# Peptides against a protein of PDB entry 5HOI, part 55

Target 1, 351 residues: chain A of PDB entry 5HOI
Amino acid sequence: FRYMPFSPAGTPFGFTDRRYLTMNEVGYVSTVKNSEQYSITVSFFDVGRFREYHFEDLFGYDLCFLNEKGTLFGQSKTGQIQYRPHDSIHSNWTKIIPLQAGERITSVAATPVRVIVGTSLGYFRSFNQFGVPFAVEKTSPIVALTAQNYRVFSVHYSQFHGLSYSLSELGTSSKRYYKRECPLPMSLPNINSDMKKDANLDYYNFNPMGIKSLFFSSYGDPCIFGSDNTLLLLSKWRSPEESKWLPILDSNMEIWKMSGGKETTDIHVWPLALAYDTLNCILVKGKHIWPEFPLPLPSEMEIRMPVFVKSKLLEENKAILNKKNEIGADTEAEEGEEDKEIQIPVSMAAE

## One batch from the design tools (peptide; aimed at target 1 K285)

Design b1_p21_5_s4 (made by RFdiffusion4, then SolubleMPNN; from b1_p21_5, 13 letters changed)
Fold by OpenDDE base, seed 5:
Formats: sequence, structure tokens, C-alpha cells
Structure b1_p21_5_s4 (fold): chain B 351 residues (1-351), chain A 21 residues (1-21)
Amino acid sequence: as target 1 above (351 residues)
Amino acid sequence: SSKRKEIRKKFAERVKKLLAE
């Protein structure tokens, strides 16, 4: 196993000279190899709100995080990070993160108020938006980070314990944990079954954890999209005892349903963000599970909260029972304690 | 909601278009 640099919805180079460093609801960051240099372009979906910009990268940035105020870049091996505001009012800043021998920056995240750096040795480094350090904490090895405002969602990996997650809030004086290194019920990529296709091997070598993206929803809930193409949402995280991961979308199943039951093995969902009750994503056609160039227009997928499905089923079953009781008032039907197994409609059992 | 039905319709149309390509 190798710790690889992770960025949300980042793509490999494959056989090309270009890739996406990251993409989300704000935009997408691309890099192109130009001999010994790289050219980075920061593009936005709302072209009226932000101006596209580019710069020459002499460092070979392999980590990126895009937010509404700026872009954070990182170099996993050298420990260099750069923050570039989208506006011209705020200055760019560069910093070197001290790395031990063999240590790598594995993920970076940035909000308008915080910068976070995670490493393969589990160093969690926090900064303000100007690169002023707050703290260094030792955790389990960090494999992925995302952040929204003051809140950080981190994914950790242990060879002995597998995947875990933390949810924390980075105040001015202290870090608060809502969840600390709790088990993450996400399936890892199956090397033996999935790697029979060369395209899957290239992606596995780029991202061994199979985490296509992780983000916060518009409601501030942690979301993760793994190699199984299932969107998981952490519900009730404010109550540690009630907190649970909800499979809110099987994207393969939804594509299959929308096709009319046709083979859809060459259509892939690439996740961007969760806005309210819709997954913003790129639909990818082809051998590669990731978007190529040019980037297709984003698509919206409806999510289904399992709690709402169950509540609707209970309401529908109550409505059916009430209608049966209104019709059945005249016949003395025997009190057989038939355990009325709630027949989940076959259409919803596959949902 | 009418909006969710429209989102589902647009998504289904996009999937069908990609299957025809």
C-alpha cells in the first residue's frame, strides 16, 4: 500500500498530459504537463461570478482544494503549499510544511477561514486563511480531508483497523471533536475483481482508497463517495450515539433505472457536491470512470433519504390500513395476530 | 415536487442521450 495524494474528485493523467487536480460545485482545477513545467488553470462553473485564471507551476502540485474564496495547492513530496485567492485584493502565500523522511502530504483542505494539511504519518496541521498556524495534532494516518467553514471531515487509514473518520470543528482556541477516529463503513476497492480492466488499475494506482470525492452537503453533513459508487451521508452527527451513515444514493442503480434496464457499464457518475436533495455530478461515458477533457456539463441526480422512504412507506401503509378499516366495519373478522410484515414494495426494496 | 420530477426527467434524458452516443 502507498499513501497517494488525494484531492476531491481529482483525476489521474492516465495516458494524457493533463488531469483535473480537483473539482466541486465551484469549479474545476486542471493541470497540463509542459516538458519540465506544469500549467494550472482554475475554471469556474459560474463564469459571471469568477474569472478563469492560469499560472505556471514549477513545483508540480499534486494536491488541490477549491473553495469560493481561493484555491489551495500542495506538493505531496516536498511539503510546499500555496494558497491563491480568486480575488486580486488578497495576496498569494506559500509555505513549506516540514515533513519527516518518507512522510507525504496526503490531503489538503481550505475554507475561507481555515487551511488544513494532513499527512501519511497522521500529522494534522491547521492554519488560518493567511497561513498562520494554529496547531499540530498527531492522529492516525490521514488519507483524505474536506472542510466547510470551521468544520473538518477527515478520513484515516490503519493497516490493522482499516478506514476511520473524524468530524471536528476548528475554533479560534481549540479543536472540538464530534466524532474521533470512528469506523468508516465504506468498502475498499476490490483489487482482484475490478483490476481485470486496465482503466481500473490506473485509477487504483492513483487512488488506492477508491474515494472519488468527499464533501459537506449544503446542510453541513459529511458526505463520501467511494469505489462502489454509493453516496454515504453522515446523519445526526451532533448526537454521537445517534450518528449513522446513510446510503442516500446508489448511482449505478439510478443510472440503470434511468436507462430503462439497459447495460450501463460504460456510464459513470463523477461526484461534485450535494446541494439539498440533489447530487451535482459529471456523467462520464467511456472506459475511464473519470471525466476527460473537455469537462462535460454537470448533471443533477435526485437523492433519496432512507428515512423519508421509510416514513412514506409507513404513511402509505397507515393510509391503506385506515382505508381497510373504513371498508371493514361490517364484518366480524377474527383477531388473528398475523404479524403484518410490512411488504416493502419491490420497487423500494431495490432503492 | 414538480422540481424533483423535472430533475429526474432531465437526468433520464441525459442518460438516454449518452446511451445513444
Scores: peptide ipSAE 0.569, ipTM 0.946, DockQ to the pose 0.612
OpenDDE base, seeds 1, 2, 3, 4: peptide ipSAE 0.564, 0.566, 0.564, 0.564; ipTM 0.945, 0.945, 0.942, 0.943; seeds 1, 2, 3 fail the geometry check

Design b1_p21_6 (made by RFdiffusion4)
Pose (drawn by RFdiffusion4):
Structure b1_p21_6 (pose): chain A 322 residues (1-190, 198-318, 341-351), chain P 21 residues (1-21)
Amino acid sequence: FRYMPFSPAGTPFGFTDRRYLTMNEVGYVSTVKNSEQYSITVSFFDVGRFREYHFEDLFGYDLCFLNEKGTLFGQSKTGQIQYRPHDSIHSNWTKIIPLQAGERITSVAATPVRVIVGTSLGYFRSFNQFGVPFAVEKTSPIVALTAQNYRVFSVHYSQFHGLSYSLSELGTSSKRYYKRECPLPMSLPNDANLDYYNFNPMGIKSLFFSSYGDPCIFGSDNTLLLLSKWRSPEESKWLPILDSNMEIWKMSGGKETTDIHVWPLALAYDTLNCILVKGKHIWPEFPLPLPSEMEIRMPVFVKSKLLEENKEIQIPVSMAAE
Amino acid sequence: TSLFEKVVDILEKRKKEREEE
């Protein structure tokens, strides 16, 4: 199996010279093939706070993670990473991650206080926001990484367990695991979207902590999974809290559509900030549309029953209250 | 096209109603 470079909400090139590196509630990072180099553009949705800028990529960064304080870039092959703070007060710093034979950097993540690099051999290299290394750890092969403040949500893969996840906190003292390689019941992919699933074999469209600090993941099944009771290991449950396909179906008047798709950015309490994509492909295009907000709904709605009540989709009060 | 515009309108209406509360 070949591990692919992962970034939250990243898009493939397809038949174009540009794609999105990473995308969330803060903004979007795109890259354009420029003859022999690349042109990286860092954009923001709150235009008032941060200024959109661009720079020339002489290395071919294919890994990226965005937070409110800075942008982290990475190269899956050479192992070079660069952290660019949004404010000009703080300097950019660059490090090169040691990579063994065939070892690839599969995912990177950054917070205002931590920088995380994961490799295909299971190396977990962590730094502060300035590049000072804390510890190098060997774990299962990492395929996806996201972080919030001091906590890290890592998704692992092997030929035995399949997909597993670890939830840990990088404290000031030492590293503490909340959950260590527990089952991750995310649906795997089972065509026009072949370009995407070569770029992202797991179908992990994005993963992120919620605004209130709960781990979330959005697989190819277009269902938002939230990790509940992660503080008590014996009570951990993955809860499906939004069937985005059902919502588009209800808002479209019960009509099956093949051109409307959801691209996850982040979860804010009960609202999924996303990009509504119209077209044949399931990933967003250029220019990027304005973010949309989709309220989470428990998957308790049956299409056949909803069609009877309407004879937008009107929901029976008895069912809506449930 | 029309279904897409309808979905966008619904979502923008729900967002406006929630901001008014």

Design b1_p21_6_s1 (made by RFdiffusion4, then SolubleMPNN; from b1_p21_6, 14 letters changed)
Fold by OpenDDE base, seed 5:
Structure b1_p21_6_s1 (fold): chain B 351 residues (1-351), chain A 21 residues (1-21)
Amino acid sequence: as target 1 above (351 residues)
Amino acid sequence: DELYEQILAILKKKAEERKKK
């Protein structure tokens, strides 16, 4: 096994001089190899909100994370990281992460308030958005990271225990764990079945774990999309004993249904984000399971929540709150309601 | 090509139906 640099929805070069470093609901970051240099472009889906920009990369960044405020870049071998705010008001910063012999940065994540670096030796490094360090923790080897606000979803790999995950919150003074190195019920790529198509070999050499993407939903739930093309969502993560992974979308089955039961071996879902009740994704046509250039427009694929869609529960809760406000009940709007898990009534969970 | 365009059309139609509700 070799630790490879992971970025959410990143693509290999394959037989081309270009690839996507990362993509999500905000946009996509591409790199083009030009002799000894790389040209990086940061593109956005909302062209009215953000301006596309490019720069020359002399370091060969192989790690990337895009958010609404900036882009984090990393070089897995040298330990160099760069944060580039989208707004010109804020300065770019560069830092070298100290690496041991043979250590690699395996993943990076950035939010508007935190920067996270994970390594092949399990070093978890946290920073603020200005690159000021908070802490260094040693965990099991990190293979993937994503973050939203103060929350971090990390995937770990052990040769003895396979895949595990952690869910943590990076406060100002302390790290809280909601989950700490718990078993991750995700299937690893089967070398013998999945690699029989030469076109997939390049992908699994690029990403041996087969994790196509890792993100938080719009509701702050950890999501993972593996090589089996199943979207897993971590439900009830605030309750340690009740937390479970839900298979909320089999994308192969949904493509098969939409085809009318035809062979769909050249049609693939590439995950971007989960927004409410829809997977934002790229529908890919071709032999490669990843999008090529130009990037197709994103598509929305409806998820199958085994229970009521969280959107309906939020609308019902908003309607209840609005009715309470009309009745003049001075129930102090506790600022903590955004962090309440939407409890699905047990009576509605049985259909 | 035809099957890919068919699936895109279905996804687009469903997205338009969700925006009307």
Scores: peptide ipSAE 0.626, ipTM 0.954, DockQ to the pose 0.445
OpenDDE base, seeds 1, 2, 3, 4: peptide ipSAE 0.623, 0.625, 0.624, 0.626; ipTM 0.952, 0.953, 0.954, 0.953; seed 4 fails the geometry check

Design b1_p21_6_s2 (made by RFdiffusion4, then SolubleMPNN; from b1_p21_6, 15 letters changed)
Fold by OpenDDE base, seed 1:
Structure b1_p21_6_s2 (fold): chain B 351 residues (1-351), chain A 21 residues (1-21)
Amino acid sequence: as target 1 above (351 residues)
Amino acid sequence: DELFEQIKKKLAEKAEERAKL
């Protein structure tokens, strides 16, 4: 296992000179290789609210977090971070995070009031929006971060315990934990099954945890979208005894339903955010599970708990077809193209 | 391609229906 820099919905370079450093509901940050330097562009979905900007990156930023007020950049190896407000009124600031030998920044997050840096050794560093440090805490190794307002959702990895998560609030005087290194019931990428396609191996090398994105919902609930393309939401996190992960969307199942039960192995959902009852996402066509350039317009996918199992529906439909063929043996087979529309039970359309 | 555009259209139609409620 190797700790890799994580950014929400970040994409690999693949065979290209360009990638997305991060994307969410606000916009997307791209980087292009220009010889020994990079050109970074910060783009927005709401072009009326925000102005696109670019700059030359001499440091090779491999970490990014975008919010409504600015963009945080980080360099995983050098420990350099930079915050760039979207407005020209507030100044950019740069800081070097002290790293031990072999330590990496694994994730960064920024809100309008906090900056968070997580490392491969489990150093959790908190700052205000001006880069003034609050605290350094030692946790289990951090593999992903997101933040909303004063709240931080962190994912941790241990070789012995697998994935865990923390949910904390970074007040002015103290850090409060709602959840502290609790088990995270997310499936890790299966190297043996999924890596038979070169494109999946490239993505695994970029993101070995398979965490496509990590965000807070519009209601302030922690969300994670893994390699299984299931959106997990942490419900009732204010009550430690009642807190549970809800699989609120199987995106592969929803794409399959919308296809009329056709094969959709080349159609992918790339998560951006959860707004109310809809996953804001990029619908991707192709071999790569991530969006290419130019970025398509976002789509909205309604959340729905996966009550039904695809395999059972396929078995039921095969059983119905076999019964029809046993009854229909006496009428001349007009070879009508059996439009293999899997009749999705009306109950599945109404739930 | 057609199936992809069909899915994209179904998502857009559902979004428009939600925006009317």
Scores: peptide ipSAE 0.552, ipTM 0.934, DockQ to the pose 0.703
OpenDDE base, seeds 2, 3, 4, 5: peptide ipSAE 0.549, 0.552, 0.551, 0.552; ipTM 0.934, 0.934, 0.934, 0.934

Design b1_p21_6_s3 (made by RFdiffusion4, then SolubleMPNN; from b1_p21_6, 9 letters changed)
Fold by OpenDDE base, seed 5:
Formats: sequence, structure tokens, C-alpha cells
Structure b1_p21_6_s3 (fold): chain B 351 residues (1-351), chain A 21 residues (1-21)
Amino acid sequence: as target 1 above (351 residues)
Amino acid sequence: DSLYNQILEILEKRKKERELK
């Protein structure tokens, strides 16, 4: 296993000179490779609230986190981080995170009040928005981070225990854990099934954990979107014994329903954020599961607990078709290649 | 092309229906 730099909804270069470093409900950060340097652009969905800006990146930032007040950049190998406020009131700052031999920054997160750096050795470093350090904690290896206000959602990886998560609050004087390295019931990418499509190989080389994004909902609940395209929400996290992961959206199932039950191998959901009861996302068309350039407009997909299993619906539809064919067998109806439109039950088409 | 656009139209329609409630 190789620790790779993770940013929420970040995309690989693939065969292009450009990629998204990160994207969320605020906007998207792109980088374009130009010889030995990069040009970074910070773009916003609300063009009335924010102005797009760009700068030359001489360091090759491979980590990014965007919030409503600024953008955090990081270089996984060198340990350099830069925070750039969107406003001109606050100055940019740069810091070098000390890394041990072979250590990498694996993820960075920033809120208006905190900056967090996680590493492949499990160093959790916290700062204020001005880059003043609070603490260094040793955890299990960090593979992903997100943060909202004072809260941090961290994903950890152990070769022995797989994925775990922590939920913490970074006060001024202390860190509080709501969850500490608890098992994360997220499926890892199945190398044997998912890598048979050459187009996905680049993505899983870029993101071996298959975590497309993680964020906090508008209600402040931790969310994660894995390689299975299921949105998981951590419910009741304030009550340690009652806390559970809820599969609140199977995006593949929802695309399949909206298609009329057609094969949708070239249509993908790319997660941005959870706003109330809607997944803000990019609907991607193409061979790649990630958005290309230009970025499509965001779509909103209503959350829905997966009640139906695709395999069972396909079996039921086959059984209905077989029964229709058994009843219809007495009339010499011609061998028209009737396109086997999988009839979605009217109850699912009307919702 | 048609299926992708159909899904976008469905999502946009549902969005408009939520904004009207």
C-alpha cells in the first residue's frame, strides 16, 4: 500500500496537463502543469460572493482544501503548506511541516479558525488560521481529513484493522474526541473488479482508498462518499453508543432509476457537499468517473435510503418478463428485437 | 448523449419543484 495525497473530490491528471485539486459547495481549485511549474486557479460557484483568482505554483501542490474564507495548499513530499485567504485583508502564509524520512502529508483541511495536517505516520498537526501551531498528536496513519468550524473528521488506515475514523473538536486549549479510531464500515475498492476497466486504474493509483470525498453536512454530520458511490452519514455522533453510519444515498441506484433501468456505465456522480437533504454533485459523463474540463454545473440529488437491491429488481423484472412470455406463447408474434426496457415499478418512477 | 441529458433534466425539474415548496 502507498499513501497518496488526498483532497476532497480531487481528480487525477489522467492523460491531461490539468486536474482539480479539490472541489466542494464553495467552488473548485484547478491546477495546470506548465513545464516545471503549475498554474493554480481558485474558482467559485457563487461568482457574486467571490472573485476567481490564480497564481503560479513553483512547489507542485498536490493537496488542497477550500473553505469560505481561504484555500489551504500542501505539498505531500516537501511538507510545505500555504494558506491563501480569498480576501485581501489577510495575508497569505507559508509553513514547512517537518516530515520524517518517508513520511508524507496525506491530507490537509482548513476552516476559518483551524488548519489541520495529517500524515502517513499518523501525525495530526493543528494550527489556527494564521498558521500558529496548537498541538501535535500521534494517531494511526491518516489518509483523509475534512473539517467544519472546530470539528475534524479524520479517516485512518491500518494494515491490520483497515479503515477507521475519528471525530474531534479542536477547542482553544484542548482536543475533544466524539469518536476515536472507530471502525469505518466503508468498502475499499475491489482491485480485481474495478481495475478491469483501464479508465479506473488511473483513479485508484491516484486514490487507493477510493474515497471520492468527505465533508460535513449543513447540519454538521460527517459524510463520506466511497468507491461504491454510496453516501454514508454519521448519525447521532454526539451519543457514542447510538452513533451509526447511515447509507443515505446509493448514487448508482438513483442514476439507474432515472435512466429507466438502462445501463449507465458512462454516467457518474461526483460528490461535492450535502446541503440539507440534497447531495450537491457533478453529474459526470464519460469513461472517467471524475469530472473533466470544463467543469459541468453542479446538480442536486435528493438523499434516499436505499430500500431496493438492484439484483432483486433485475430478478423480479426477469420473472415478470418470463411470465409475460409464457402467457404470450400462443400467438405467432414476430421476433422483433424488443429493447428489453426494464420497467421500473411505477411507484419508483413517480417518486 | 440523450440519457445523460434526460438525467440532468430530471434532476433540474426536481430542484425546481423543491424550490417552489
Scores: peptide ipSAE 0.630, ipTM 0.951, DockQ to the pose 0.631
OpenDDE base, seeds 1, 2, 3, 4: peptide ipSAE 0.629, 0.629, 0.628, 0.629; ipTM 0.951, 0.951, 0.951, 0.951

Design b1_p21_6_s4 (made by RFdiffusion4, then SolubleMPNN; from b1_p21_6, 9 letters changed)
Fold by OpenDDE base, seed 5:
Structure b1_p21_6_s4 (fold): chain B 351 residues (1-351), chain A 21 residues (1-21)
Amino acid sequence: as target 1 above (351 residues)
Amino acid sequence: DELFEQIKKILEERKKKREEL
């Protein structure tokens, strides 16, 4: 396994000179390769609240985290990080994170009050918004981070145990765990089935965990969106015994329903954030599961717990078709093209 | 293309209904 730099909703270069370093509900950060340099642009969805800005990147930042106050950048190999406030009132700062031989920064997160760096060796480094260090903790290898206010959601990987997660609060004097390296019930990408398409191989090489994004909901619940395109929400995390992952949206199922049961293998949901009961996302058309340039306007998809299994709906529809064909056997064979529209029950199409 | 635009339109119409409530 190779640890790759992870940023929430980051996209690969693919065959292009440009990619998204990160995107969320605030905006999107893009980088363009220009010879030996990169040009980074920080763009916002609320153009009235924030002004787009750009700068030249001489370091080749491959990690990014965007919040409402600034952008954190990181270079996975060199250990360099930079925080850039969106306002011109606060100064940018840079720092080098000490890395051991072969260690990589795997993820970075920033809130208005905390900066977090996670590494492939499981070093969890915390700072304030000015880059003043609080602590260094040794955990299982960190593969993804997100943060909201003082809370951090971390995803860990073990070769023996697979994926785990932690939920912690970074106070001024101490770190509190709500969850510490608990099993994460997320499937890893299936190399053998999905890798037959070159586009899936490129994405797997970029993100071998298949974590498209992770974020906190508007209610402060940890969310993760995996390679299965299912949004998982950590419910009841304040009560250790009651805490559970809820599959609150199967985006492939919802796209399939909205299609009238048609093949949707070239339509993809790219997650941004969970605002109340809606997944803010980019709807993507094409071979690549990630958005290209220019970035489309975000869409909102209502959360809906998957009650129905696609296989059962397909079996029920086949059974309905077979019953119609058994009743229709007495009237002449007009060779009308059987419009194989899978009738989604009206109750599911009208919701 | 048509199917993609249909899905996009459905999501937009649902959004509009939520903003009107």
Scores: peptide ipSAE 0.584, ipTM 0.941, DockQ to the pose 0.677
OpenDDE base, seeds 1, 2, 3, 4: peptide ipSAE 0.579, 0.582, 0.583, 0.583; ipTM 0.940, 0.941, 0.941, 0.941

Design b1_p21_7 (made by RFdiffusion4)
Pose (drawn by RFdiffusion4):
Structure b1_p21_7 (pose): chain A 322 residues (1-190, 198-318, 341-351), chain P 21 residues (1-21)
Amino acid sequence: FRYMPFSPAGTPFGFTDRRYLTMNEVGYVSTVKNSEQYSITVSFFDVGRFREYHFEDLFGYDLCFLNEKGTLFGQSKTGQIQYRPHDSIHSNWTKIIPLQAGERITSVAATPVRVIVGTSLGYFRSFNQFGVPFAVEKTSPIVALTAQNYRVFSVHYSQFHGLSYSLSELGTSSKRYYKRECPLPMSLPNDANLDYYNFNPMGIKSLFFSSYGDPCIFGSDNTLLLLSKWRSPEESKWLPILDSNMEIWKMSGGKETTDIHVWPLALAYDTLNCILVKGKHIWPEFPLPLPSEMEIRMPVFVKSKLLEENKEIQIPVSMAAE
Amino acid sequence: PEFTPPPYRPFNPDLVAQVRS
């Protein structure tokens, strides 16, 4: 099996010279093939706070993670990473991650206080926001990483367990695991979208902590999974809280559509900030549309029963209250 | 803590307009 470089809400090149590196509620990072180099553009949705800028990529970064304080870049092959703070007060710093034979950097994440690099051999290298290393850890092969403040949500893969996840907190003292390689019941992919599933074999469209600090993941099944009761290991449950396919179906008047797709950015309490993509492909294009907000709904709606009540989709009060 | 889903609310007209455009 070949591990692929992962970034939250990243898009493939397809038949173009540009794609999105990473995408969330803060903004979007795109890269354009420029003859022999790349042109990286860092954009923001709150235009008033941060200024959109661009720079020339002489290394070919294919890994990226965006937070409110800075942008982290990474190269899956050479192992070079660069953290660019949004404000000009703080300097950019660059490090090169040691990589063994065939070892690839599979995912990177950054917070205002932590920088995380994961490799295909299971190396977990953590730094502060300035590049000072804390500890190097060996874990299962990492395929996806996201972090919030001091906490890290990592997705692992092997030939035995399949997909597993770890939830840990990088405290000032030492590292503490909340959950260590527990089952991750995310649906795996089972065509026009072939380009995407080569770029992202797991179908993990994005993963992120919620606005209130709960781990979330959005697989190829277009269902938002939230980790409930992660503080008590014996009570941990993955809860499906939004069937985005059902919502587009209900807002489209019960019509099956093959051109409307959801691209996850982040979860804010009960609202999924996303990009509504219209077209043959399931990933967003250029220019990037304005973010949309999709309220979460428990998957308790049956299409056949909804069609009877309408004879937008009107929902029976008795069912809506449930 | 346990996850508690929010109560149901009608669809947002702007979102419906975006979908049906």

Design b1_p21_7_s1 (made by RFdiffusion4, then SolubleMPNN; from b1_p21_7, 11 letters changed)
Fold by OpenDDE base, seed 5:
Structure b1_p21_7_s1 (fold): chain B 351 residues (1-351), chain A 21 residues (1-21)
Amino acid sequence: as target 1 above (351 residues)
Amino acid sequence: SEFVPPPYKPADPEMVARIQA
């Protein structure tokens, strides 16, 4: 088994000179191989809010994470990372992550406030948005990362135990675990069945875990989309005893319904994000299960979220507010903005 | 009890048109 660099919704080169390093609801990052150099382009879906930019990549970045404030790049073998703010107000920074012999950066994540680096030896490295280190923790080998604000969803792999996940919060002084290396009930690609389709061989060589993407929902729930094309959402993660993975979307079943009950072998869902009750995705038509160039416009698959009882979200928000009031005033300012912008969609406001 | 996934909303007609084309 070889740990490969993973980025959310990243695509292989295949037989082309170009690939997507990552894509999500914010945009898409592409890289083009020009002889020995790479040209990276950071593109956005909201062209009114963000300006597309490109740069020459001298390092061959194979890891990427895009957020609303910047793009994190990484080179899995050299340990180089670069953060590029989308605005010109904040400076780019570069850092080398120390790697042991044979160690690889397997995934990177960035929020407006945190940078996270995970490795094939299970080193979890945290930084602020300016690349100042907080901590180094040793976990099980990390295969994927995503982050939202201070929260990190990490996927781990063991040859003996398969996939596990952690959900943690990276405060200023300490890391809190909500979940720590718990079993992840995601099916791994069946190499023998899936490799019989030549078109998928390149993908599973690029991404042996078959994790197409992982993200946080707009409500802050960890989501993962595997090779089975099922969207899993981690429900009730704040309550360790009640926490469960919900298969909230079978995208193959939805494509089958949309086709009028025909077997479609040439239509694939490529996940971007879960915004409220809608999966933002790329509909891929063709031989490859991943989007090619140019990128098709995003599509929305509407899902009925199990009614997160508005009362439980309000009770959880009240319980968070009451716990903040019990722990004293000094932490109020940074956490208070995150909970205000949960615009409950009008559809959930009516139930 | 088999987990019955929540019912999806009706597919976007534009999405359906893109799939059927």
Scores: peptide ipSAE 0.019, ipTM 0.561, DockQ to the pose 0.247
OpenDDE base, seeds 1, 2, 3, 4: peptide ipSAE 0.014, 0.018, 0.019, 0.010; ipTM 0.501, 0.536, 0.545, 0.491

Design b1_p21_7_s2 (made by RFdiffusion4, then SolubleMPNN; from b1_p21_7, 10 letters changed)
Fold by OpenDDE base, seed 1:
Structure b1_p21_7_s2 (fold): chain B 351 residues (1-351), chain A 21 residues (1-21)
Amino acid sequence: as target 1 above (351 residues)
Amino acid sequence: SEFVPPPYKPADPALVERIQS
């Protein structure tokens, strides 16, 4: 097994000069090889809300995470990361993540409030949106990350234990685990069946775990879409004993229905996000299971969310609204920068 | 093993037309 850089819904180059670094509900990030350099373009689905931008990449960024406020880039081998706000009001920042010999950044994630870096040795590094470090934690080797607000969904791989997942919240003072390195019941790519097509071999060389994407739903539930084209949702994760993975969509079965019960081998679902009860995705027509250029318009597949998830979310949203209404308007509590200098051991501080 | 159908609705007919074209 080889640890490869993972980005949500990222595509390989294949035989082309271009690929998608990442894509989600916000937009898509492409990179084009230009001799020894790369040209990166950050494009958006809502062209009225966001302006497309591009820049020259001298580092060869192979990791990316897009959110509504900015784009995080990473270079898996050098440890360089760059955050680029979409708004010109905020400056770009660059940092080098210290890597051990043979260590690679395997995944990066960014929210409006957190930056997360995961490595092949299982170093989990957390930062604020300005690149100020909070902590370094040692976990099992990280293969994928996603984040929403303060929550992080991480996928881990062990040669002995296979895939596991963690769900954590990165508060100001501490990391809380809801789930810590629990077994992930995702099917791994079947080398013998899936690799029979040369086009799939290139994809599995790029992404050996077959994780097409992972994201949080609009309700804040961890979602993962594997090589089996099944969307898994982590239900009841707040209750450790009640938490379970739900197969909420078999996209192969849905394509089969859409084709009128014909075996279609040339149509593929490429997942972007789960919004309410719809999977936002790209429908890919062709030999490759991933979208090529130009990117097709997103499509929506309707799912049946378990009724119990909606009711608890309505109760939680009511509880949040009630707490906001009990906190009267007048306290401009200056969140005093409690400069609790978290003494990061000198050996782990990036100079 | 009983085949438990996945808990999803049928696709949008407008998506079906786009796939069949």
Scores: peptide ipSAE 0.017, ipTM 0.444, DockQ to the pose 0.217
OpenDDE base, seeds 2, 3, 4, 5: peptide ipSAE 0.006, 0.008, 0.007, 0.008; ipTM 0.452, 0.423, 0.358, 0.371; seed 3 fails the geometry check

